# Designs tried in a protein design run: peptides against a protein of PDB entry 5NXQ. Part 105

Target 1, 114 residues: chain A of PDB entry 5NXQ
Amino acid sequence: EIQIPVSMAAEEEYLRSKVLSELLTDTLENDGEMYGNENEVLAALNGAYDKALLRLFASACSDQNVEKALSLAHELKQDRALTAAVKISERAELPSLVKKINNIREARYEQQLK

## One batch from the design tools (peptide; made by RFdiffusion4, then SolubleMPNN)

Design b2_p24_8_s4 (from b2_p24_8, 12 letters changed)
Fold by OpenDDE base, seed 1:
Structure b2_p24_8_s4 (fold): chain B 114 residues (1-114), chain A 24 residues (1-24)
Amino acid sequence: as target 1 above (114 residues)
Amino acid sequence: SAEEERRKQEFLEESDKIIDETFA
């Protein structure tokens, strides 16, 4: 039995989820042709997107690739995902990364208040 | 080393638990 490597599978899922999320967003903003559970669909897609990203993030942390990990963290959409990234960074013993991710969260909080 | 690889795998498994709990 041939299986796809975990990292490769995660990358594929990330890209797929990203594209779908963007397409859905564009449709809602520009066409407005979706009715019913469009918000639930968007939430599900965003969840899948962040989940896939976090898999990649964990992989980067395992390689002690702080720059790559941070770059991935910036791509996370949901606050709960950033929280997960912090937890993962702590377990990876990367305190500088923890601080930088918390800075991302704080910046987003400020944006929401404006 | 083999030990290092095992530690990495354990880390990834623990990370998966965090991720799964986040989106449960």
Scores: peptide ipSAE 0.703, ipTM 0.952, DockQ to the pose 0.825
Fold by OpenDDE base, seed 2:
Structure b2_p24_8_s4 (fold): chain B 114 residues (1-114), chain A 24 residues (1-24)
Amino acid sequence: as target 1 above (114 residues)
Amino acid sequence: SAEEERRKQEFLEESDKIIDETFA
């Protein structure tokens, strides 16, 4: 059996989850033809998506690649995922990244208030 | 170095715990 490196596996899962999440979202928004547990499916897909991203994020942090880590953080969808990213950044001793991610969270909060 | 790689591995493992707990 071929063993896939963790980083490659994470990237593959990220891409898969991203495509499926976007496709489903677009379908619901444009066609509205989904029935049943569509919201649950979306939630599950978003979860898988963010989990995959966070693993890539952690990898970037381990490489001290702040710019890559920040770019990945911007792609996170859920607030809980951003919170996790902050925790990971703190453990990586990257305070500047922590601040920047918190700024992302604050910006999203402001958007929700509008 | 080997020591650096070990530290990185430990960091990734701890990060995985955070991730798993987040989505538990």
Scores: peptide ipSAE 0.703, ipTM 0.952, DockQ to the pose 0.824
Fold by OpenDDE base, seed 4:
Structure b2_p24_8_s4 (fold): chain B 114 residues (1-114), chain A 24 residues (1-24)
Amino acid sequence: as target 1 above (114 residues)
Amino acid sequence: SAEEERRKQEFLEESDKIIDETFA
């Protein structure tokens, strides 16, 4: 087996998951139900999307690139993914990033209440 | 350096554990 660098693998999976999620969403909005399990498929795709994105996030943290890491965190969809990003940031000893990600979580919570 | 690269790899491995646990 050929070992693919973590960053390349993460980027590939991120892009694939993002594209598939968007295509499926558009199809459901325009054409309606297709397979009967669209919600489950979307959930799985969103999970894969965030998972791949978090690996990119971890890579950015390892480089101590706070701005890149923060940019990636804004692209995360699920709250559990943001929680994971906080944990990773803490382990990377990036307290400023921890604060900024928590601000993202707070902002999303407030938006959901509106 | 080799030492720096090793530390980064260890960090990434630990991060992967967090990620896997999050989506288990």
Scores: peptide ipSAE 0.702, ipTM 0.952, DockQ to the pose 0.851
Fold by OpenDDE base, seed 3:
Structure b2_p24_8_s4 (fold): chain B 114 residues (1-114), chain A 24 residues (1-24)
Amino acid sequence: as target 1 above (114 residues)
Amino acid sequence: SAEEERRKQEFLEESDKIIDETFA
């Protein structure tokens, strides 16, 4: 039996979820069709995407790879995912990463105001 | 070391709990 590292498994799921999320988004943007359940489907896909991404994030934190962790954090879509990333960073004792992720959250809040 | 690997594994497991709780 082949034992797949956690990071590799997470990466596979991340890529799958990312592709599906992007395809759905592109379809909505290009076709302009709303069937009534797109928001729920998109939310589910985004959830899966962020969930997989956070596992990669945790792995990066465990490796003390702050740059990789930060790059992954920038790819997170949902605020709740960023909050989770902060919690994980705190447990990893990476205060600089905590600050940077909070800056990402603040920047997104400001963007919402525009 | 084995101890380091155990600590990392514990960290990942606890992180998974945070992740699962986030999306529960």
Scores: peptide ipSAE 0.700, ipTM 0.952, DockQ to the pose 0.905

## One batch from the design tools (peptide; made by RFdiffusion4, then SolubleMPNN)

Design b2_p25_3_s1 (from b2_p25_3, 13 letters changed)
Fold by OpenDDE base, seed 1:
Structure b2_p25_3_s1 (fold): chain B 114 residues (1-114), chain A 25 residues (1-25)
Amino acid sequence: as target 1 above (114 residues)
Amino acid sequence: SSALEELRKKYEEEKEKLLKELEEK
C-alpha cells in the first residue's frame, strides 16, 4: 500500500517533501470550496499529507532521531500510515520507536471504540 | 465546506512547522 524507502538522499527527500507540501497547499486552496464530494477530497488530501509526513519520518529514522520521528508519527492521520511508520522503524532498527508508534495505534483504536 | 476549511487550516499550520524543521538541517 504505502511504500516509503528508508534510504533516500537527504537533499532529494527534502526537496520532494517541500514540493509536495506546496502542491498540497495549492490543492487545498483551490479545492477547499468544492461541494458534493467533500469526503473523497478529504481522503485524498489526507493520504497525500500522510505520504509527505512519512518521507520526513523516514529521514528522521535515518538520522536516528527518535524524538523527531515520534513527533512526526503523532501527526499521521490514517492508521495505514502508522503501520507504514512501524515498518520503517523496524527496518531502521529502532525498537523503542516501534513500541511508541504501536502505543499511538492502540490509543486511537480505543478512542474509536468509545 | 467546513471540513475542508478545517483541514486547510490544520495543514497550513503543520506545513509551516515542518518546513522550518527541514530548513534547520
Scores: peptide ipSAE 0.017, ipTM 0.493, DockQ to the pose 0.041
Fold by OpenDDE base, seed 5:
Structure b2_p25_3_s1 (fold): chain B 114 residues (1-114), chain A 25 residues (1-25)
Amino acid sequence: as target 1 above (114 residues)
Amino acid sequence: SSALEELRKKYEEEKEKLLKELEEK
């Protein structure tokens, strides 16, 4: 798995917990009885999770908080979400962040190949 | 559905767990 700096671990844990908690709440309250197999539900959750993270990511980029943005990017699950993060970073004119996110993508690709 | 009900239970448990984690921050 992608190594997360110890200094960022607490922040990432908080952010992950916050987003996931909100996701679970929305699922239980708004979607209620979601019919389908577990895989479909998990896929939908992953999509919603990444979408929520990307919103936080965009906010962090707007604040020029690269560290927070990067920590959020590490929590993204889908490669397409990382791609979206790159695009957001480009629009925010944060080339250093673009590079770092691409490194995350590459690391995950290598891990998946093994 | 029993499977859906079990999933709901897991979500509730995870939600509570996450909320506790947030409270510790």
Scores: peptide ipSAE 0.015, ipTM 0.364, DockQ to the pose 0.044
Fold by OpenDDE base, seed 3:
Structure b2_p25_3_s1 (fold): chain B 114 residues (1-114), chain A 25 residues (1-25)
Amino acid sequence: as target 1 above (114 residues)
Amino acid sequence: SSALEELRKKYEEEKEKLLKELEEK
C-alpha cells in the first residue's frame, strides 16, 4: 500500500481546491453575473483551499523555511486565514514572518478602502 | 521527485476534467 505523507496529502488537497476555485472564479467573471448558490460554493472552496494552504504553511514554519511560508501566505484568500497564519508564525517564534504577514493584511485592507 | 511529478499529473488531469464539465454547462 502506498503511504502518502501528511504534507503530500495537504498539497494534493491544495492543488485540487486551487483548480476548482480558479475555474469557478473564471466562470463567474465570464458570465458577468452570479447565481444564487455560486457565492456559497466559492466561499466553501476558498475555505477548503485556505485550510489546505495553512497545513502547508505550518509545515514550512516547522521547517523554518520562511520564504516558502511567506509565499504560501500570499496565496491565502481569506483574512481569517492570514490571521491564523500569524498565530502559527508566533508559535513558531518567527517574528519577521509575523510582520510580513501583517503587512499583507494591511495592504489588503487598504485596497478594500479604495 | 517522482511523487511530485505524479501529483502534478493528477492536477492536470483534474483540471482538464473540470474544464470539460464547465464547458458542458
Scores: peptide ipSAE 0.017, ipTM 0.368, DockQ to the pose 0.588
Fold by OpenDDE base, seed 2:
Structure b2_p25_3_s1 (fold): chain B 114 residues (1-114), chain A 25 residues (1-25)
Amino acid sequence: as target 1 above (114 residues)
Amino acid sequence: SSALEELRKKYEEEKEKLLKELEEK
């Protein structure tokens, strides 16, 4: 489960970067025993990565920086993370961003159908 | 866990690229 940040308050860039690094490190420590199953490890890393990105995304939304938020949304790996981004955008009252993120989701679905 | 470390490094690199790009804006 991807946890949505409790607050959309802006964080310092240094802290954001540090959080991502720590999350990835924790993932490796917890899933290190899964060495040999690259797919499972990758999935775990994607989860941690998306969680960190969503924090950055929430910060961008709080700043009403739609362009920055959209750029971050493109980097999200999991569909459930995009869903979380939509919810954050809705709470931030950014309907234009909601539409754009939904377009990203649709595009990815189309690619999967090929 | 060399393979795991490589995956970690890839994600770190992607993070740095993204942050750098955002900084330029």
Scores: peptide ipSAE 0.016, ipTM 0.476, DockQ to the pose 0.040

Design b2_p25_3_s2 (from b2_p25_3, 14 letters changed)
Fold by OpenDDE base, seed 1:
Structure b2_p25_3_s2 (fold): chain B 114 residues (1-114), chain A 25 residues (1-25)
Amino acid sequence: as target 1 above (114 residues)
Amino acid sequence: SAELEELRKKYEEEKKKLLEERKKK
């Protein structure tokens, strides 16, 4: 389950970049060296990527930067991550962003049904 | 943003490695 940040306060840019980079690196080192199931490795990679993106997304919402938030949402790999983004947007009281993210989700559903 | 670009870069690099490993098998 993807956790929504307790606080949506902005973080220092340098620290944010460092944490996100380390998060991804740690996941790759631990899960990327997993042998025998490439799909599991990819899933872990996607999970780590989305987790990092959601942190950036929450920060963008806190800054009321809808355009940046939307750009980040488009980069999300997993549907559950989009769901988390919706919840973050709701908490940030950005209904326009909620609608746009839901549109992304619907579009992906339609693509999968093809 | 710089953060997104860095994350994307690392993601793509690892994905590439994964695909290369798959080809070797």
Scores: peptide ipSAE 0.351, ipTM 0.823, DockQ to the pose 0.086; fails the geometry check
Fold by OpenDDE base, seed 3:
Parts: structure tokens; C-alpha cells; sequence
Structure b2_p25_3_s2 (fold): chain B 114 residues (1-114), chain A 25 residues (1-25)
């Protein structure tokens, strides 16, 4: 469900901020009202948050800013979002980042097993 | 980044509201 950006081109800062805000707001207003319980609202919130983060992540990869990209990856809430981040990193030909994100994913898997 | 900070702020605000509502139940 999480879409990987079609283009790795950097967006204007104004447009980026606007899109991020709209994504979060739209999800909370539409999906939040549909779900009538706290858990589903939180899930929708996490989804919107991750979607916005992934756009920033893609931009960071395009800028070859691995440190920023990694910081963003750590804030991703859902496993599927980490998977998307890996795919974006692969497209950007950043194998070191791929490895680091996979480590984050593995660490979360281990935590779930406890 | 400024974008991340703003995004995180909005997320935390909504989460806080959600948790407060849950506490009232």
C-alpha cells in the first residue's frame, strides 16, 4: 500500500512541506472518521506519518545524504515502510544504506519475538 | 530538518489526543 516515489527528483521545500501536511491531515480526517476506534485511528496516523517520511527519505537519497536518510528510517513506524525504504535505497544505488535499514528491520523482528 | 520536526509535532499532538480520549474510557 505504501507507494514508492516514481521520481527521485527533489521537490521544492514549499511544495514538500505542503504535501506532507496534506497527507497527514487527509488520512486523519478521512480514515480516522471511518475507523471509529483508537487502534485504527492510530494505525492510520502511523500510515500517514510513514508515507510523509518516505517522501523525505527519497529526497535525502536523491541528495546522497545517507545520514539524513538513515535518521528518517529510524522514525518509520511500520515494517512495510522499512521495506519501502529499502527499495528506495536500492533504486538510489546505496547498498550501505540498504544494509543499515535491514539491520533496523531485523532488530525490530527480534524485539517482537520476545 | 524543519519538515521532519513539524511532521513529528503534528503526529505527537494527534497521538496525545488519542491517548487522552482512551484514558477517559
Amino acid sequence: as target 1 above (114 residues)
Amino acid sequence: SAELEELRKKYEEEKKKLLEERKKK
Scores: peptide ipSAE 0.339, ipTM 0.819, DockQ to the pose 0.089
Fold by OpenDDE base, seed 2:
Structure b2_p25_3_s2 (fold): chain B 114 residues (1-114), chain A 25 residues (1-25)
Amino acid sequence: as target 1 above (114 residues)
Amino acid sequence: SAELEELRKKYEEEKKKLLEERKKK
């Protein structure tokens, strides 16, 4: 389950880095157990990565920085993370960003079919 | 952004470690 982060206030770069590091570490400790399957471990890692990215994404949306938000969306690994990004964009009342993220999702679906 | 680069770095480092551990097994 990917939780939708709340709006983020501006923080010092050092503090942001620290928070993101903690988020990644905590998620890996909880969900990144080694089950003897590479794919399962990587999936957990991707989940942690996406969760951290979504925090940055939410911050960008709060700043009304559509360009930065879009660039972050391209970094998201999982489709469910893109879905979360759409919801964040909707809450931020950024319809143009919603459309662009949906285009990313559609493009990935088409690529998977090939 | 600096935040993204740092996050990506951590992700890739962890991924590399996992793959190396898998390789050893």
Scores: peptide ipSAE 0.363, ipTM 0.832, DockQ to the pose 0.106
Fold by OpenDDE base, seed 4:
Structure b2_p25_3_s2 (fold): chain B 114 residues (1-114), chain A 25 residues (1-25)
Amino acid sequence: as target 1 above (114 residues)
Amino acid sequence: SAELEELRKKYEEEKKKLLEERKKK
């Protein structure tokens, strides 16, 4: 399960960036070494990346920066991360963003069916 | 976004390492 804070306190951009970078690195070091093949390591990498993105996404929603939030949503790799983004958007009371993220999900589903 | 760019950079670097390791095998 992806646990993302809905409400985030303001942070300096530099410090925030460093924390997210460390989170990604720590996750790769801890989870990546547990897997014996490229696919599993890549999945762990994608998971760490999405977790970091979702933190930025939550912050963007809190700032009411819909454009930034949408841009971040497009970068999400896993469907479960898009689901988390929808829930964050709902809690932030951004229905237009919810619709746009669902459109991203639907588009990816259509691509998988081809 | 500077934050996104840095995060993407770290992701791409790690992915590149994985690809290089695969080539060596």
Scores: peptide ipSAE 0.338, ipTM 0.817, DockQ to the pose 0.099

Design b2_p25_3_s3 (from b2_p25_3, 13 letters changed)
Fold by OpenDDE base, seed 3:
Structure b2_p25_3_s3 (fold): chain B 114 residues (1-114), chain A 25 residues (1-25)
Amino acid sequence: as target 1 above (114 residues)
Amino acid sequence: SEELEKLREKYEKEKEELLAKRKAE
């Protein structure tokens, strides 16, 4: 029997959540709500999505792969997830990554104010 | 990883199929 490595399992969950989130988002944008619970489902999916991403992010940080970590941080949807990414980066002693993630966070705040 | 790449291809294919069905409706 084939056992899936932890890293592959995390990637699988990320991809699954990503695909479902994108499909649901497109449906809401183009067709509107059909059943009345799409927003709730989307919120749950986004939570799972970010959680999966953060696991990949932590792995990238442990590998000292700053480029990959930053790329993953850009894909995070929720502000609280970015905050978590900052904390992970701090623990990994990657100050440059901390700064870059904070810049992402700041940029999103500014965009919301417009 | 070859296995991971196959998984990615699987999900992308599924996504495309779902979008195609939606477009046909």
Scores: peptide ipSAE 0.020, ipTM 0.408, DockQ to the pose 0.776
Fold by OpenDDE base, seed 2:
Structure b2_p25_3_s3 (fold): chain B 114 residues (1-114), chain A 25 residues (1-25)
Amino acid sequence: as target 1 above (114 residues)
Amino acid sequence: SEELEKLREKYEKEKEELLAKRKAE
């Protein structure tokens, strides 16, 4: 197994996330909604995407880079991922970030109700 | 990385299948 320095690992995760985001975006824009197994694959990709972002998010929190952390949180797709981000922020003792992420969650919830 | 690549491969296969179905219609 190849061990990668923490900084390089974060960069790798960022690139992975970017690629996934582009693939998903292209699918939605060019192919529209898919059904059946296609949706399952996309859901799995979304999961992997958020997982990668959360790793970057955790790193940003460790660096006390609240601005970067918040930007990453906005890119999270699933509500469960936002919940995870809140937990990470709490553990990092970043209350301002916790509040802002909760605001994101609330806003998305309200939009879904409309 | 390996997991991501597997998912990407599945995605591409599904996309190709969808395109094939649309072409057949």
Scores: peptide ipSAE 0.025, ipTM 0.513, DockQ to the pose 0.064; fails the geometry check
Fold by OpenDDE base, seed 1:
Structure b2_p25_3_s3 (fold): chain B 114 residues (1-114), chain A 25 residues (1-25)
Amino acid sequence: as target 1 above (114 residues)
Amino acid sequence: SEELEKLREKYEKEKEELLAKRKAE
């Protein structure tokens, strides 16, 4: 499970992981799996991406910038990352943000059931 | 383009490094 980040410095790592993840995704869409390990690499990149986003998310929460925090939460890819975002929001005493993030989770669950 | 090729080269390098780190863990 993703741990709650303790650092707020993550912009560079976020951009790096985002670019790499997008490039790999485009490669899979255009050329398919060529090496047989693309999905594993993508999962690792997505993990790093979410971890970096959560650091930015925590910073936004500390600033009580709910709008920015919510925008970042929408960019999270893994459900476990959304769970971590909820915990961060609860500790930051932002109940409105907690509700909105839970709505994101519910929406994704509904989409997965279809 | 040359810029796109450079990006792909960096991607492959980072991919290999990521896999190496995972093996070490």
Scores: peptide ipSAE 0.017, ipTM 0.449, DockQ to the pose 0.050
Fold by OpenDDE base, seed 4:
Structure b2_p25_3_s3 (fold): chain B 114 residues (1-114), chain A 25 residues (1-25)
Amino acid sequence: as target 1 above (114 residues)
Amino acid sequence: SEELEKLREKYEKEKEELLAKRKAE
C-alpha cells in the first residue's frame, strides 16, 4: 500500500471534513431540518474538522510558520479548539501567536453576547 | 478515518432520502 506523509493525510482529512461541513450547512440553510439529527451530525463533522485543522496548526507551529498557524486558527469553529490551539502555541513557545489566538477567542465571545 | 467515513455515510444517506422525497413530490 502507498504510504502518505502525516501532513498530507491531515490535509486530506481537513479538506474532506470541510467539504462535508459546508455541504450539510448549505443543506440546512436551504431546506431546513427534516430528520432531527442534522445538527448533531453537523456538530460531529465540525469536531472532525477542527481536529484535522489542529493537526495542521501543530505542524505549522513546528515549522515556526506563525502566519500560517494564525490563518488556520481563524478557521477553527469551536471554542475548545481555540483553547487547544493556545496550548499548542504555548508549548511551541510562540507567545505572540498565543496573544493573537486569545484575541480571536475574545472577539467571538463578544459576538455571542450581542 | 473510520469516524469520518461513518459521518459521510450518514450525511449521504440523508441526502439521498431528501432527494428521493423531492422526486416523489
Scores: peptide ipSAE 0.021, ipTM 0.481, DockQ to the pose 0.070

Design b2_p25_4_s1 (from b2_p25_4, 11 letters changed)
Fold by OpenDDE base, seed 1:
Structure b2_p25_4_s1 (fold): chain B 114 residues (1-114), chain A 25 residues (1-25)
Amino acid sequence: as target 1 above (114 residues)
Amino acid sequence: SYDEELEKIVEEAEKLIEEQKEKKE
């Protein structure tokens, strides 16, 4: 049995989730509310999107590729996903990446306070 | 739950990271 590499599987799911999430977002911005649960659908898509990104992030960390990992972290939408990214970075023993991801979290928190 | 799924991803990542460390050593 052929097992798909983690990075390839994650890339496929990421691209699919990203396209669907963006399409839904654009539709809501232009046409308004379509269904009573459109926000829930968007949240679910964002969840799948972040999970896929985290697997790509993990792959980058395993390669000790801090720049790639950081780029992926910036694409994460949910704070709890960033928290997971910090945990992964700690396991990978990448303290510089930990600091940079925490900076992302702090920046988003400050933006929400405005 | 979603939080549990994230934790599983973290665990998978740990395994991947350790495997790569072993390959390089």
Scores: peptide ipSAE 0.637, ipTM 0.934, DockQ to the pose 0.811
Fold by OpenDDE base, seed 5:
Structure b2_p25_4_s1 (fold): chain B 114 residues (1-114), chain A 25 residues (1-25)
Amino acid sequence: as target 1 above (114 residues)
Amino acid sequence: SYDEELEKIVEEAEKLIEEQKEKKE
């Protein structure tokens, strides 16, 4: 059996989830022909998307590639995924990255208050 | 649950990070 690297598997899942999320979003915005569970489907897709991103994020952290890790963190959609990214950053002993991700979280909180 | 899945990813990350540290030392 062919062994698939974790990063490659994560990239595949990320791309798949991203495409499906975009497709669903476009359908809702342009046609509105979704069933009553469209919001749940979108949430599930976003969850899969974030999980895939987090695995890529972990890989970047393991490489001590702070710039790549930060770029990936900006692509995360859910706050709880950002929280997971902070935890990973702490384990990677990257305090500067921790601060930057927390800044992302704070910025999003401020946007919600508007 | 989704939260549990995220926690598992964190655990996987810890393992990956430690393995890479050991390889580079």
Scores: peptide ipSAE 0.637, ipTM 0.935, DockQ to the pose 0.829
Fold by OpenDDE base, seed 2:
Structure b2_p25_4_s1 (fold): chain B 114 residues (1-114), chain A 25 residues (1-25)
Amino acid sequence: as target 1 above (114 residues)
Amino acid sequence: SYDEELEKIVEEAEKLIEEQKEKKE
């Protein structure tokens, strides 16, 4: 079997997860219910979505593409995923990106407090 | 667990980053 490059595989998974997440969101908005486990399903999908994004993020970091990496970080939904992004940025020796991601985290904390 | 999966992704990222650094040298 032909091995697909990591970046391409990550992109495929990201797109799949993104589409599924959006479809589920639309369904919930229209129907209002999904067997009583809507929140759990959404959480699981968000997890898969963030994992896929993180792999894309890692690829961007490996390319030293800070702007692309930052854009991807903004798309992350969970704080623990942002934490992982910080770790990856540190390994990539991109201190400016580390600072910017931490700013994203702080901004989200502030929004949650309001 | 999910946290373990995130850790694995970080490890994969580290490997990818290191490999790319070596290629660019």
Scores: peptide ipSAE 0.636, ipTM 0.934, DockQ to the pose 0.785
Fold by OpenDDE base, seed 3:
Structure b2_p25_4_s1 (fold): chain B 114 residues (1-114), chain A 25 residues (1-25)
Amino acid sequence: as target 1 above (114 residues)
Amino acid sequence: SYDEELEKIVEEAEKLIEEQKEKKE
């Protein structure tokens, strides 16, 4: 079996997870038809989504494509995923990207306080 | 755990980054 390149595998999983996450979110927001385990299901989907996205992010960092990496970071949903992105950026020796991702984290924290 | 999975992704990323750095040198 031929191994799928990391970026391609991540893209496939990202797209799948993104679609499912969006569909579930839309259903809950518009129809409210799910009960009991909505948050658990959403968390699981968001987790899978962020993991896939982080692998895309890593690929962008390895290519030293800061603009693409930053765009991907903006799509991350969980703070702990952003933390992982910071770690990856540090390993890639991209201090400007580190700062920008931390700015994203701070902005989201401030929004949560409002 | 999920946190462990994230750490594994970070480790995978480190490997990928180092490999690419070596190729460019």
Scores: peptide ipSAE 0.638, ipTM 0.934, DockQ to the pose 0.791

